Peptides against a protein of PDB entry 6RGO. Designs and how they scored, part 50

Target 1, 392 residues: chain A of PDB entry 6RGO
Amino acid sequence: MALKLLGFNQDATCFSVISSNKGVTIYNCDPFGKCFELEKSTSNDEELDFLVEMLFSTSLIAVVDKTIGASKRKKLKIVNTKRKATICELTFPHEIMDVIMNRKIICVVLKSDQIFVYDISCMKLLRTIDVRGEKLKSTSKFRNSEAVGDIGVRVSLSTDNNSILCYSSYSKSDKENAPLNDIVVFDALKCIQINVLPAVHQSNIVCIACSPDGMLMATASEKGTIIRVFKTIDTENDEPILVNEFRRGSRPSRISEMKFNHDNTLLACVGESDTIHIFALPVTTTEADANEDDTLQQSSHSLSSSINGLQYISKGLANRFGKIIVSKIPTQSQQRHVAYIKIPENAKYRIGFPKDTTNTIHICGEDGNYLVYSIPRNEVGPCTLVKSNTFD

## One batch from the design tools (peptide; aimed at target 1 D11 T58 I120)

Design b2_p14_4_s4 (made by RFdiffusion4, then SolubleMPNN; from b2_p14_4, 6 letters changed)
Fold by OpenDDE base, seed 5:
Structure b2_p14_4_s4 (fold): chain B 392 residues (1-392), chain A 14 residues (1-14)
Amino acid sequence: as target 1 above (392 residues)
Amino acid sequence: DEEKYAEEILKKLE
């Protein structure tokens, strides 16, 4: 059967898939098994398309039926999986492109480049973010529907209660074809813009990941060769703080998903390539807790990876003509992966990091494999397969 | 309990 992966939940305890014959199935990861099925509403042999966002492993899910008809693609359903019932239904003016949630917030991304931010506890609208802003409302050329299906506003939300929302925005270039290469950092609870990172790539941003705590974000462009990691809130001299620059590969390849592990020590990426890449992040030792006396001389083999000097490439001259010269993002030394997983060519995979095991990664494929890998700590190399299951 | 929290939300939305 053709499977379409919807992905893991926030803590990688569950994943969801579309089966062409059955509809949506949610699997529990441990113990492995089906925990919920949403049957297709139509007897037709039409290609099923759904959005499913889970609130962790709970009975609360958000569902969008995208299969057929313009009306269903505009409806968000809150479903109780235990009752198998729709509890709440919201209708939007435009097609829903993405849905993301945590314990506090649901964000709904529309084809209109609008983000609707809701308080999950009452489904009250907190904010409508218009990413196009007032200036682009006049150019009502809806991007012609067919070819532009892949270039829209991207979002990521912290899984914690701080509810840090990162989204891609259009650069202030007065060009009709301004790229989605800015990032806005937004407090979704307070409805306050925290930060703006201008021109973080030269082309459209196609993938964003927020860290669980909302303190870091990873970005990738259409090229998918370089991943950049930034601080979300902190700035240095009013400039964005680039924490890491990772090289996924030399060849262009789309990144479909990125995720941080629970402690922000690892970033994984997956996409159209035969390889899941796992990158190590520097442990930010918060200097604060250095006060307690305990003398245990455990020989910290400081892997002093010589982070050779951050050459701050100087202030890009804002030349007088409103060409936003893409501020040369500080060229960090491009780091490689510390670990990898080989996956079948042409199989789409999704990734998840479990909360309790920071050196474990969950992956699932459209080939019907659910796999658990151990990530090596002390060496650069392949991950070790720990557990495998199959699903249909 | 996350499930209890979800059930409390679902009950308020009903």
Scores: peptide ipSAE 0.713, ipTM 0.977, DockQ to the pose 0.891
OpenDDE base, seeds 1, 2, 3, 4: peptide ipSAE 0.696, 0.697, 0.694, 0.693; ipTM 0.976, 0.976, 0.976, 0.975

Design b2_p14_5 (made by RFdiffusion4)
Pose (drawn by RFdiffusion4):
Structure b2_p14_5 (pose): chain A 327 residues (1-135, 151-284, 335-392), chain P 14 residues (1-14)
Amino acid sequence: MALKLLGFNQDATCFSVISSNKGVTIYNCDPFGKCFELEKSTSNDEELDFLVEMLFSTSLIAVVDKTIGASKRKKLKIVNTKRKATICELTFPHEIMDVIMNRKIICVVLKSDQIFVYDISCMKLLRTIDVRGEKIGVRVSLSTDNNSILCYSSYSKSDKENAPLNDIVVFDALKCIQINVLPAVHQSNIVCIACSPDGMLMATASEKGTIIRVFKTIDTENDEPILVNEFRRGSRPSRISEMKFNHDNTLLACVGESDTIHIFALPVTQRHVAYIKIPENAKYRIGFPKDTTNTIHICGEDGNYLVYSIPRNEVGPCTLVKSNTFD
Amino acid sequence: EEEEEIKELLEEAP
């Protein structure tokens, strides 16, 4: 089958790719190279490694499952790339759905909507967050820099009226203090959540409305959450998969089950800005590095890696600059 | 020992 299940780095330095053949490879951007290659851990053809989240450019990797079910739901391994050794092997009571890391805090998301927060220096569990214990699945996002700030979708106070709903809660994982609770920002479920690298901004995606809403995160007034802007969906409602924020928080990238990737600018310093054409029934992931604000890195399951440029003052499409092919 | 190894790896962070 195709080379599916791409994962993208925080710093846009490299990306995680599960080659359907054997193991998982991690490439670099500049210069492009085979950075890390995981050996054979397979027994059948269509069984897939699912979840890999990494540090910036380091040897520290978070790896989850290999087998379809032998050791998948209850595993987390911490591996050094230069020596291929497992350091700590943590076990969890449920199935892992997502793992997000940063320089200070490691988050592990379970299928039962439990979020385990760890101080990475000693792997002490800071707090267990019973989201489904209070009231598709929960989508979680996190800031990259220090003062790492956690964002998760929570159910509303209408559990009695109906089973599924989605509001937003802002949480400071550094001090384990809940900062702001946002109300039902959508009349539908939440599909994907993106938080700014500095933790000041947040994006939301609805399944039905397909309109991205941006709220201030922490400095927002206590009385009411402050809405920043909204973005035109286009001609057709489409499911969104992954969104990213620029380092200066002037740009927002959007990708999903659509023909095009949309680029939204920010009035921090309207409907559409830059659009990148994309093959229809193929899936891609997004990133952009810290070095420049004009370059957008693109990861594709078709086997191509592309680097596009952004037009500052033109509403035109992006210009391709650099490309390379996968393995 | 495992904590020391994790701290060493974290020092690689830019």

Design b2_p14_5_s1 (made by RFdiffusion4, then SolubleMPNN; from b2_p14_5, 6 letters changed)
Fold by OpenDDE base, seed 5:
Structure b2_p14_5_s1 (fold): chain B 392 residues (1-392), chain A 14 residues (1-14)
Amino acid sequence: as target 1 above (392 residues)
Amino acid sequence: SAIEEIQELLSEIP
């Protein structure tokens, strides 16, 4: 059967798939099994396309039917999976490209490069962000929407209550063809822009991941060779803080998804490559004031590979043209993966990190495999397969 | 109402 993966929920307790014969199916990860099925409303042999965003393990899902006609592609349904009923429907002026949610916010991304931000508790529109409108203030020419292929606005939302929204924006350049290579950091609750990271890549950003707490953001361009990790809120001398630069590979390959684990110690990436890469992040020891008391010797032998964090204070070479170019970390200083998973060539996979097991990763494939891997702590190497299940 | 039902489902978040 042709499967299309929709992805894991925020805590990797569930994943969703499109089955050509059945419609949308949601699987529980542990215990493994089908927990919900949204039957196809139409008997036509049309290729099914849906957006489905889950709200953790709750009975609330957001659904967009992208299969049939321009009208359905503009409709967001909020569905109760227990009742198998639509609670409410929102209609947008343009096709829905993405839907992301947490416990506070729903963000709806349109083909118009607009982001609609809703308070989920009352379904009230808090803000419309017009990414093209901000570009039009800088550039007089509307790109006709027809020639904008697979390059749209990318978004990621923190899974916590802080509701930090990161989105790709057009660089403020007098060039008619400005790339989507800026990042805006937005407080989705307060509806305020809190940071702007200019020109984080040379080409369009195609993948963004926000950390669960919203304090870190990972970015990848259409080249997918380098992943950059930034602080979202903190700045140094009004400049963006580059925390890490990771090298996925030497060959260009599109990254489709990135995720942080729940303690911000790992970043995973997946895409068109035969390899899921897992990178280690430096543990930000918050200097919690050492109040002296309780000697619970949990000797977590963190292999402190003291990579002396050469604070490459990347003096932004302000090139004469006022572009803050994020200074390239020397290619020799680019970190590699600490762990990897081999996947079938041309198989689309999705990734998730469970909350309770920071050294475990969940993956699922359009090949019908759901796999749980253990991530090695003390050595660079392959992940170990712990559990395997199949789905149709 | 639709909003009351959404709020009920939001209470299922662990």
Scores: peptide ipSAE 0.701, ipTM 0.974, DockQ to the pose 0.793
OpenDDE base, seeds 1, 2, 3, 4: peptide ipSAE 0.687, 0.682, 0.684, 0.692; ipTM 0.972, 0.971, 0.972, 0.972

Design b2_p14_5_s2 (made by RFdiffusion4, then SolubleMPNN; from b2_p14_5, 7 letters changed)
Fold by OpenDDE base, seed 5:
Structure b2_p14_5_s2 (fold): chain B 392 residues (1-392), chain A 14 residues (1-14)
Amino acid sequence: as target 1 above (392 residues)
Amino acid sequence: SAIEEINKLLSEIP
């Protein structure tokens, strides 16, 4: 059957798929099995398209039916999976492009480049962010709505209670065709802009990942050759802190998804390539808790590969044209993956990191494979397959 | 109510 992957939930305990014959199916990862099915409301042989956002392993899901007509594409349904019932519906002025949530916030991204931020506990609208309106305030030129190709606003939300929202915005340039290459960091609870990272790539941002705690953000452009990791909140001399620059590959390839693991030690990426890449992040030792005397000599010879993170204090060449260009880390200092998974060519895969096992990654494919891999700690190499399941 | 049901489901988060 033709499967379409919707993705993992926040903690990789479940994943969702669209089956052409059945509608939306949710699988539990461990024990592996079907836990929910949303049957197709219509007998028509129309190609099914849905957005489904899960709230962890709970019975709450957000659903958008994108299959049938312009009116349904503007409706968000909050569904109780145990009752198979719609709890409430929200209707938007434009087509819904994305839905993301945590325990506090639900964000709805529209084709209009608007982000609607709700308090989930009361379904109250906290903020409407108008990314186009912000551009219009910064750029004197109206972009005619026509050439909004596949390049929309991208968003990521921290899975914690801090509810850090990262979104792509239009660069402040007098160019009619300003790219979506700025990032805004937003406190979704307080409705305050925390930070702006200008021109983090040369082209449009197509993938963003926020860390679970909201302290880190990964970005990739339409080229997908370089991944940049920034601090979200912290700044150095009012400039964005670039923590890492990773090289996925030499050839352009679209990245569809990136995720941090739960302790911010790993970043995984997947996309159009035959390879899932896993990168190691430097462990930020918070100096603070060094004082408690607990003598447990667990001689874990962590091979401290002292990657002396040469703090390339990238003197931002403030070129006279006011664009803060994030200094390109020299190609020789670009870090490679520490681990990888080979996947079938042209198979779309999604990734998830389970909370309790920081060296495990869950993946699922439109080929009907759900796979659990162990990530090597002490060597650069392939991940080891631990568990395999199939779904239809 | 719908809000009471949402808050009940939010309480299922570990």
Scores: peptide ipSAE 0.687, ipTM 0.973, DockQ to the pose 0.786
OpenDDE base, seeds 1, 2, 3, 4: peptide ipSAE 0.670, 0.663, 0.668, 0.676; ipTM 0.972, 0.971, 0.971, 0.973

Design b2_p14_5_s3 (made by RFdiffusion4, then SolubleMPNN; from b2_p14_5, 5 letters changed)
Fold by OpenDDE base, seed 5:
Structure b2_p14_5_s3 (fold): chain B 392 residues (1-392), chain A 14 residues (1-14)
Amino acid sequence: as target 1 above (392 residues)
Amino acid sequence: SKIEEIKELLSEIP
């Protein structure tokens, strides 16, 4: 059967798939099993396409039917899975490209490069972000959205209550063909832009991940060779803070998904390659006031990898044309993965980090495999398979 | 109401 993966929920307790015969199916991860099915509205052997965003393990899902006709692709349904009923339907002026949610916010991304931000508790529109609006002042030509291939606005939302929204934006370059290589950081609750990271890659950004707390953001371009991690809110001398630069590989390969673990110690990436890469992030020791008392000698040998904190003060060589070129970290200082998982070639996989087990990763494939891996703590190497299940 | 039902489902978040 042809399976299409939709992905994990925010805490990796569930994942969703499209089955060509059944429609949308949601699986629980532990105990493993089918927990919901959305039946096909049509008996036709048409190729099913859906967007499904889950709200954790709750009975609330957002669904877009992309299978049939331009009208359905513009409709967002909020569904109660327990009642198998549509609570409400929203209609948009353009096709829905993505839907992301947390405890507070629903963001709807349109093919028009608009982001609609809703308060989930009342389904009221808080803001419409027009990512083209800054560009429309300069270029009267509506590029027919047909000629802009698979490159649209990318978004990621923090899973916490801070509701930090990161989205790709067009560079302010006077070029008619400005890439989607800027990042905007937006407080989705207050509806305020809090930061702008200009030209974080040379080509279009195709993947973004926000940390659960919204303090970090990972970005990858169409090349997918380098992943950059930035602080979202903090700036140094009004410049973006680059925390890490990771090398996924030497060969170009599209990254389809990235995720942080719950404590921001790991970043995983998956895509068109035969390898899921897991990178270690520096533990920001918040100097919590060391109140003296509790002597519990848990000798966790934190491998203090002496990451010599070379604060690469990127002396931004302001080349004559005012382009903030994010200083290329020298190739020698690019960190590699600390762990990896081999996956079948050409199988699309999705990744999730469970909340309660920071050293485990959940993965699922369009090959019908759901796999749980343990991440090595002390050594660079392969992850160990802990549990496997199959789905259809 | 529709909003009451959404609020009930939001209360299922751990």
Scores: peptide ipSAE 0.678, ipTM 0.971, DockQ to the pose 0.816
OpenDDE base, seeds 1, 2, 3, 4: peptide ipSAE 0.662, 0.656, 0.662, 0.667; ipTM 0.969, 0.968, 0.969, 0.970

Design b2_p14_5_s4 (made by RFdiffusion4, then SolubleMPNN; from b2_p14_5, 7 letters changed)
Fold by OpenDDE base, seed 5:
Structure b2_p14_5_s4 (fold): chain B 392 residues (1-392), chain A 14 residues (1-14)
Amino acid sequence: as target 1 above (392 residues)
Amino acid sequence: SAIKEINELLSEIP
């Protein structure tokens, strides 16, 4: 059957798929099995398209039916999976492009480049962010709505209670065709802009991942050759802190998804390539807890890869044209993956990190494979397959 | 109410 992957939930305990014959199916990862099925409301042989956002392993899901006509594409249903019932429905002025949530917030991204931020506990609208309106305030030129191709606003939300929202915005340039290459960091609870990272790539941002705690953000452009990791909140001399620059590959390839693991030690990426890449992040030792005397000589031979050579050449070439160009890390200092998974060519895969096993990754494919891999700690190499299941 | 039911489901988060 033709499967379409919707993705993993926040903690990789479940994943969702669209089956052409059945509608939306949710699978539990462990024990592996179907936990929910949303039957197709219409007997028509129309190609099914849905957005489904899960709230962890709870019986709450957000659903958008994108299959049938412009009216349903503007409707968000909050569904109780135990009751198979719609709890409430929200209608938007434009087509829904994305839905993300945590325990506090629902964010709804529209085709209008608007982000609607809701308090989930009361379904109250907290903020409407108008990314186009912000651009219009910064750029004197109206972009005619016509050539909004596949380049929309991208969003990511922290899975914790801090509810850090990262979204792509239009660069402040007098160019009619300003790219979506700025990032805004937003406190979704307080409705405050925390930070702005200008021109983090040269082209449009197509993928964003926020860390579970909201302290880190990964970005990739339409080229997908370089992944940049930034601090979200912290700044150095009012400039964005670039923590890492990873090289996925030399050839352009679209990245569809990135995720941090739960302890911010790993970043995974997947997309159009035959390879899932896993990168190691530097462990930020918070200096604070050094004082407790607990003598457990666990000889973790941390491979101290002596990355002595990151001279922060903070030579911000403030070129006279006011563009903060994020200092290009020299191509020789770009980190590679520490681990990888080979996947079938042209198979769309999604990734998830389970909370309790920081060296495990869950993946699922439109080929009907759900796979659990162990990530090597002490060597650069392939991940080891631990568990395999199939779904239809 | 819808809000009561949402809060019941929010309590299922571990």
Scores: peptide ipSAE 0.694, ipTM 0.972, DockQ to the pose 0.789
OpenDDE base, seeds 1, 2, 3, 4: peptide ipSAE 0.678, 0.676, 0.683, 0.687; ipTM 0.971, 0.971, 0.971, 0.972

Design b2_p14_6 (made by RFdiffusion4)
Pose (drawn by RFdiffusion4):
Structure b2_p14_6 (pose): chain A 327 residues (1-135, 151-284, 335-392), chain P 14 residues (1-14)
Amino acid sequence: MALKLLGFNQDATCFSVISSNKGVTIYNCDPFGKCFELEKSTSNDEELDFLVEMLFSTSLIAVVDKTIGASKRKKLKIVNTKRKATICELTFPHEIMDVIMNRKIICVVLKSDQIFVYDISCMKLLRTIDVRGEKIGVRVSLSTDNNSILCYSSYSKSDKENAPLNDIVVFDALKCIQINVLPAVHQSNIVCIACSPDGMLMATASEKGTIIRVFKTIDTENDEPILVNEFRRGSRPSRISEMKFNHDNTLLACVGESDTIHIFALPVTQRHVAYIKIPENAKYRIGFPKDTTNTIHICGEDGNYLVYSIPRNEVGPCTLVKSNTFD
Amino acid sequence: SEEELAEEIIEKLE
């Protein structure tokens, strides 16, 4: 089958790709190279490694499952790339759905909507967050820098009226203190969530409305959450998969089950800005590095890696600059 | 710097 299940780095330095053939490879951007290659851990053809989230450019990797079910739901391994050794092997009572890391805090998301927060220096569990224990699935996002700030979607106070709903809660994972609770920002479920690298901004995706809403995160007034801007959906409602924020928080990238990738600018310093054409029934992931604000890195399941430029003052499409092919 | 910080974390975990 195709080379599916791409994962993207925080710093846009490299990306994680599960080659359907054998193991998982991690490439670099500049210079492009085979950075790390995981050996054979397979027994059938269509069984897939699912979840890999990494540090910035380091040897520290978070790896989850290999087998379809033998050791998948209840595993987390911490591996050094230069020596291929497992360090700590944590076990969890449920199935892992997502893992997000940063320099200070490691988050593990379970299928039962439990979020385990660890101080990475000693792997002491800071707090267990019973989201489903209070009231598709939960989408969680996190800041990259220090003062790492956690964002998760929570159910509303209408559990009696109906089973599924989605509001937003802002949480400081550094001190384990809940900062702001946002109300029902959508009339539908929440599909994907993105938080700014500095933790000051947040994006929301609805399944039905397909309109991205941006709220201030922490400095927002206590009385009411502050809405920043909204972005035109286009000609057709489409499911969104992954969104990213620029380092200066002037740009927002959006990708999904659509023909095009949309680029939104920010009035921090309207409907549409830059659009990148994309093959229809193929899936891609997004990133952009810290070095420049004009370059956008693109990861594709078709086997191509592309680097596009951004037009600052023109509403035109992006310009391709550099490309390379996968394995 | 990032690599050094990762090594320190690895040592502490060992």

Design b2_p14_6_s1 (made by RFdiffusion4, then SolubleMPNN; from b2_p14_6, 5 letters changed)
Fold by OpenDDE base, seed 5:
Structure b2_p14_6_s1 (fold): chain B 392 residues (1-392), chain A 14 residues (1-14)
Amino acid sequence: as target 1 above (392 residues)
Amino acid sequence: SLEKEAEEILKKLE
């Protein structure tokens, strides 16, 4: 059957798929099995397309029927999975491109480059973010929807209650074709812009991941060769803090998804390549007050040694034309993956990190495989397959 | 629980 992957939920306890014959199916990861099925609303043999965003493993989901020709592409449905009923329906002026949520917030991304921020508890609109701004509305002829491929506003939301929203924005360049290469960090609860990271890539940003706590953000451009990790809130001398620069590969390849694990120690990426890459992040030791007592000598040989290379962020010459060129970390200072998973060529995969097992990754493929891998701690190498299941 | 919170939200939106 033709499967289309929608993705994992926030804690990788469930994943959702589109089956051509049935519509949307949600699988539970452990115990593995179907937990919900949403029937297709059309009798036609049309190619089904949906957005499904889950509130963790709860009975609350958001659904958009994106099937071609459907007027429903502008409708967000809040569905109770236990009752199999639509509880709330919102209609938007433009097609819905993405939906993300946590316990507090729903964000709806439109084809108009607008982000609608809602309080989930009452579906009250808190903010409309217009990423194009008022000035750009006049000059942007509707990018003929056909020729401008998957280039739109990208978003990621922290899974915690702080509700840190990261989104791609147009650079302030007076050019009619400004790239989506800025990042805005936004407090979705307070509706305040916290930070702006200008020109984090040279081309459009196509993938963003926010950490669960909202303190870190990973970004990738259309080239997908370099992943950058920034602090979201903290700045040094009003400049963005680049924490890591990872090299996925030498060849261009689109990254479709990135995820942090729940303790911000790992970043995974997946896309059009035959390889899921897992990168190690430096453990930010929060100086928790080391109060004296419990001398349990667990000899954790911390691989602390190799962090010394990041010190020489040379003061990049502010060239006269206000382009904050994020100083290219020398190619020698670019970190590689610490672990990897080989996947079938041309198979689309999704990734998720379970909360309780920080060294475990869940993956699922449009090939009908759900796989659980153990990530090696002390060695650079392949992940070990722990569990395998199939789905239709 | 998260499920109780979701059920309360769903009941309020109904």
Scores: peptide ipSAE 0.678, ipTM 0.973, DockQ to the pose 0.854
OpenDDE base, seeds 1, 2, 3, 4: peptide ipSAE 0.658, 0.158, 0.648, 0.190; ipTM 0.970, 0.831, 0.969, 0.845

Design b2_p14_6_s2 (made by RFdiffusion4, then SolubleMPNN; from b2_p14_6, 6 letters changed)
Fold by OpenDDE base, seed 4:
Structure b2_p14_6_s2 (fold): chain B 392 residues (1-392), chain A 14 residues (1-14)
Amino acid sequence: as target 1 above (392 residues)
Amino acid sequence: EDEKFAEEILKKLE
C-alpha cells in the first residue's frame, strides 16, 4: 500500500498518514494504535491527497481533501473526530497549500501566497496577510508569475499560546524574480508584524521551524546545506540576531521538515537525504532568579579566562548589495550535527519531539515505521532506537 | 485540559 505522511501533531503524541486504500489514519504514539480514521470520499483509484492538522491529542482536526477537483482543494473542514462529523467548513478563493494550528490560532496558506489567520475558538478571521501584495507595494513591476512547483510561502507557528507566526516573504530586490528569502515574524493574536529578517538565504526558503515558545526560528533554503537559527523577536541594533549556523551537509539536499525540541536545546532536520540530523543549540541560561536564601559560603576561585576573540569581520564589501546581515560565520565555525539517525534512501520521514522527554525524538516513515530514538547527550554519534512500531 | 478546550470550541462552531 502506498503511504503518504502528513506528520506529527504539535507535541508528537499523534501522527497522521494517508493510506491509498483507507484514507486518512491518525495514530496515537503511546500507547501505539489507531485513534481515528477518515474514509476516502470516492471509490476511484485516484491518488489520495489531504492536509490534516490536529489540535494536539484532541478531537479537533482541520482537514483539506485535495484528491478530487479544484473546489475541494479550497475547502477547510473542522472535524470532530469523536463524532466523525464536519462541524465547520470554510471556502477559500484559492487552493489550500498548508494549515497550521495551536490552541489559539489556525493559519491557512493559499497558493495565492495569502495567509488567513483565524481565532480557532470561533473561526473568526483575524487577518489576511497578502505576501504578494506586500511585494507589489514594495516593487510595482512584479508579474504574477505562477509559483512553479514547490516554491511558495512557507509558515511555522509556535505551539504555545503566544502564537508567533514565522513566514517567508519576497525580498525587496529590484529583480523581476525576487526570491522568497525574507522572513516575517508576526504576532498572530495581535495581528502585528514584530520583526523582518531580510535575505536570510540567497535562494528561496523552503523550510521554516518556529520554536515551541516562539523565541527561535530555523530556516533552510532550496540548497539545504546550511540551516540558520535566529531569534524571532529580539534584535541587536535593529539587526536580526543569528544564534546558530549549522551545516547539514556539503551536497545540496532538500530539507522537508525541521523541529525544535520543547526546551530549545535541539534542532532536528529531515528531507531527501538518508540522514536525520540533530543539532545542539546553546542553552540560553535565563538567569532564573534563584532567590533561594541558602547560605553556603563556598570559596572564591577567580577563573578569569579572557574570551577575547571578537573578530571584527571587515566592513568593506557590504556597500552595493543590500546589507547581507548574515555575518558569514566562518565555514570552520559551522557546527555539524551532534546526533543522527540513518533512514532508508528515498523514504520520506517526518519528525516530532515529545514534550515530556527532551532527549527523545519520534520519527515515522512512508515505509510504515514509527520509531522512537534516544538522543545522546555527551557524545557525537547515532541515536539509539528505543521503540519501534509498524503501521499500514 | 486540551480535550475540554477542543470540545468547547467544537460546541461553539456547531
Scores: peptide ipSAE 0.550, ipTM 0.954, DockQ to the pose 0.859
OpenDDE base, seeds 1, 2, 3, 5: peptide ipSAE 0.538, 0.528, 0.541, 0.542; ipTM 0.952, 0.950, 0.952, 0.951

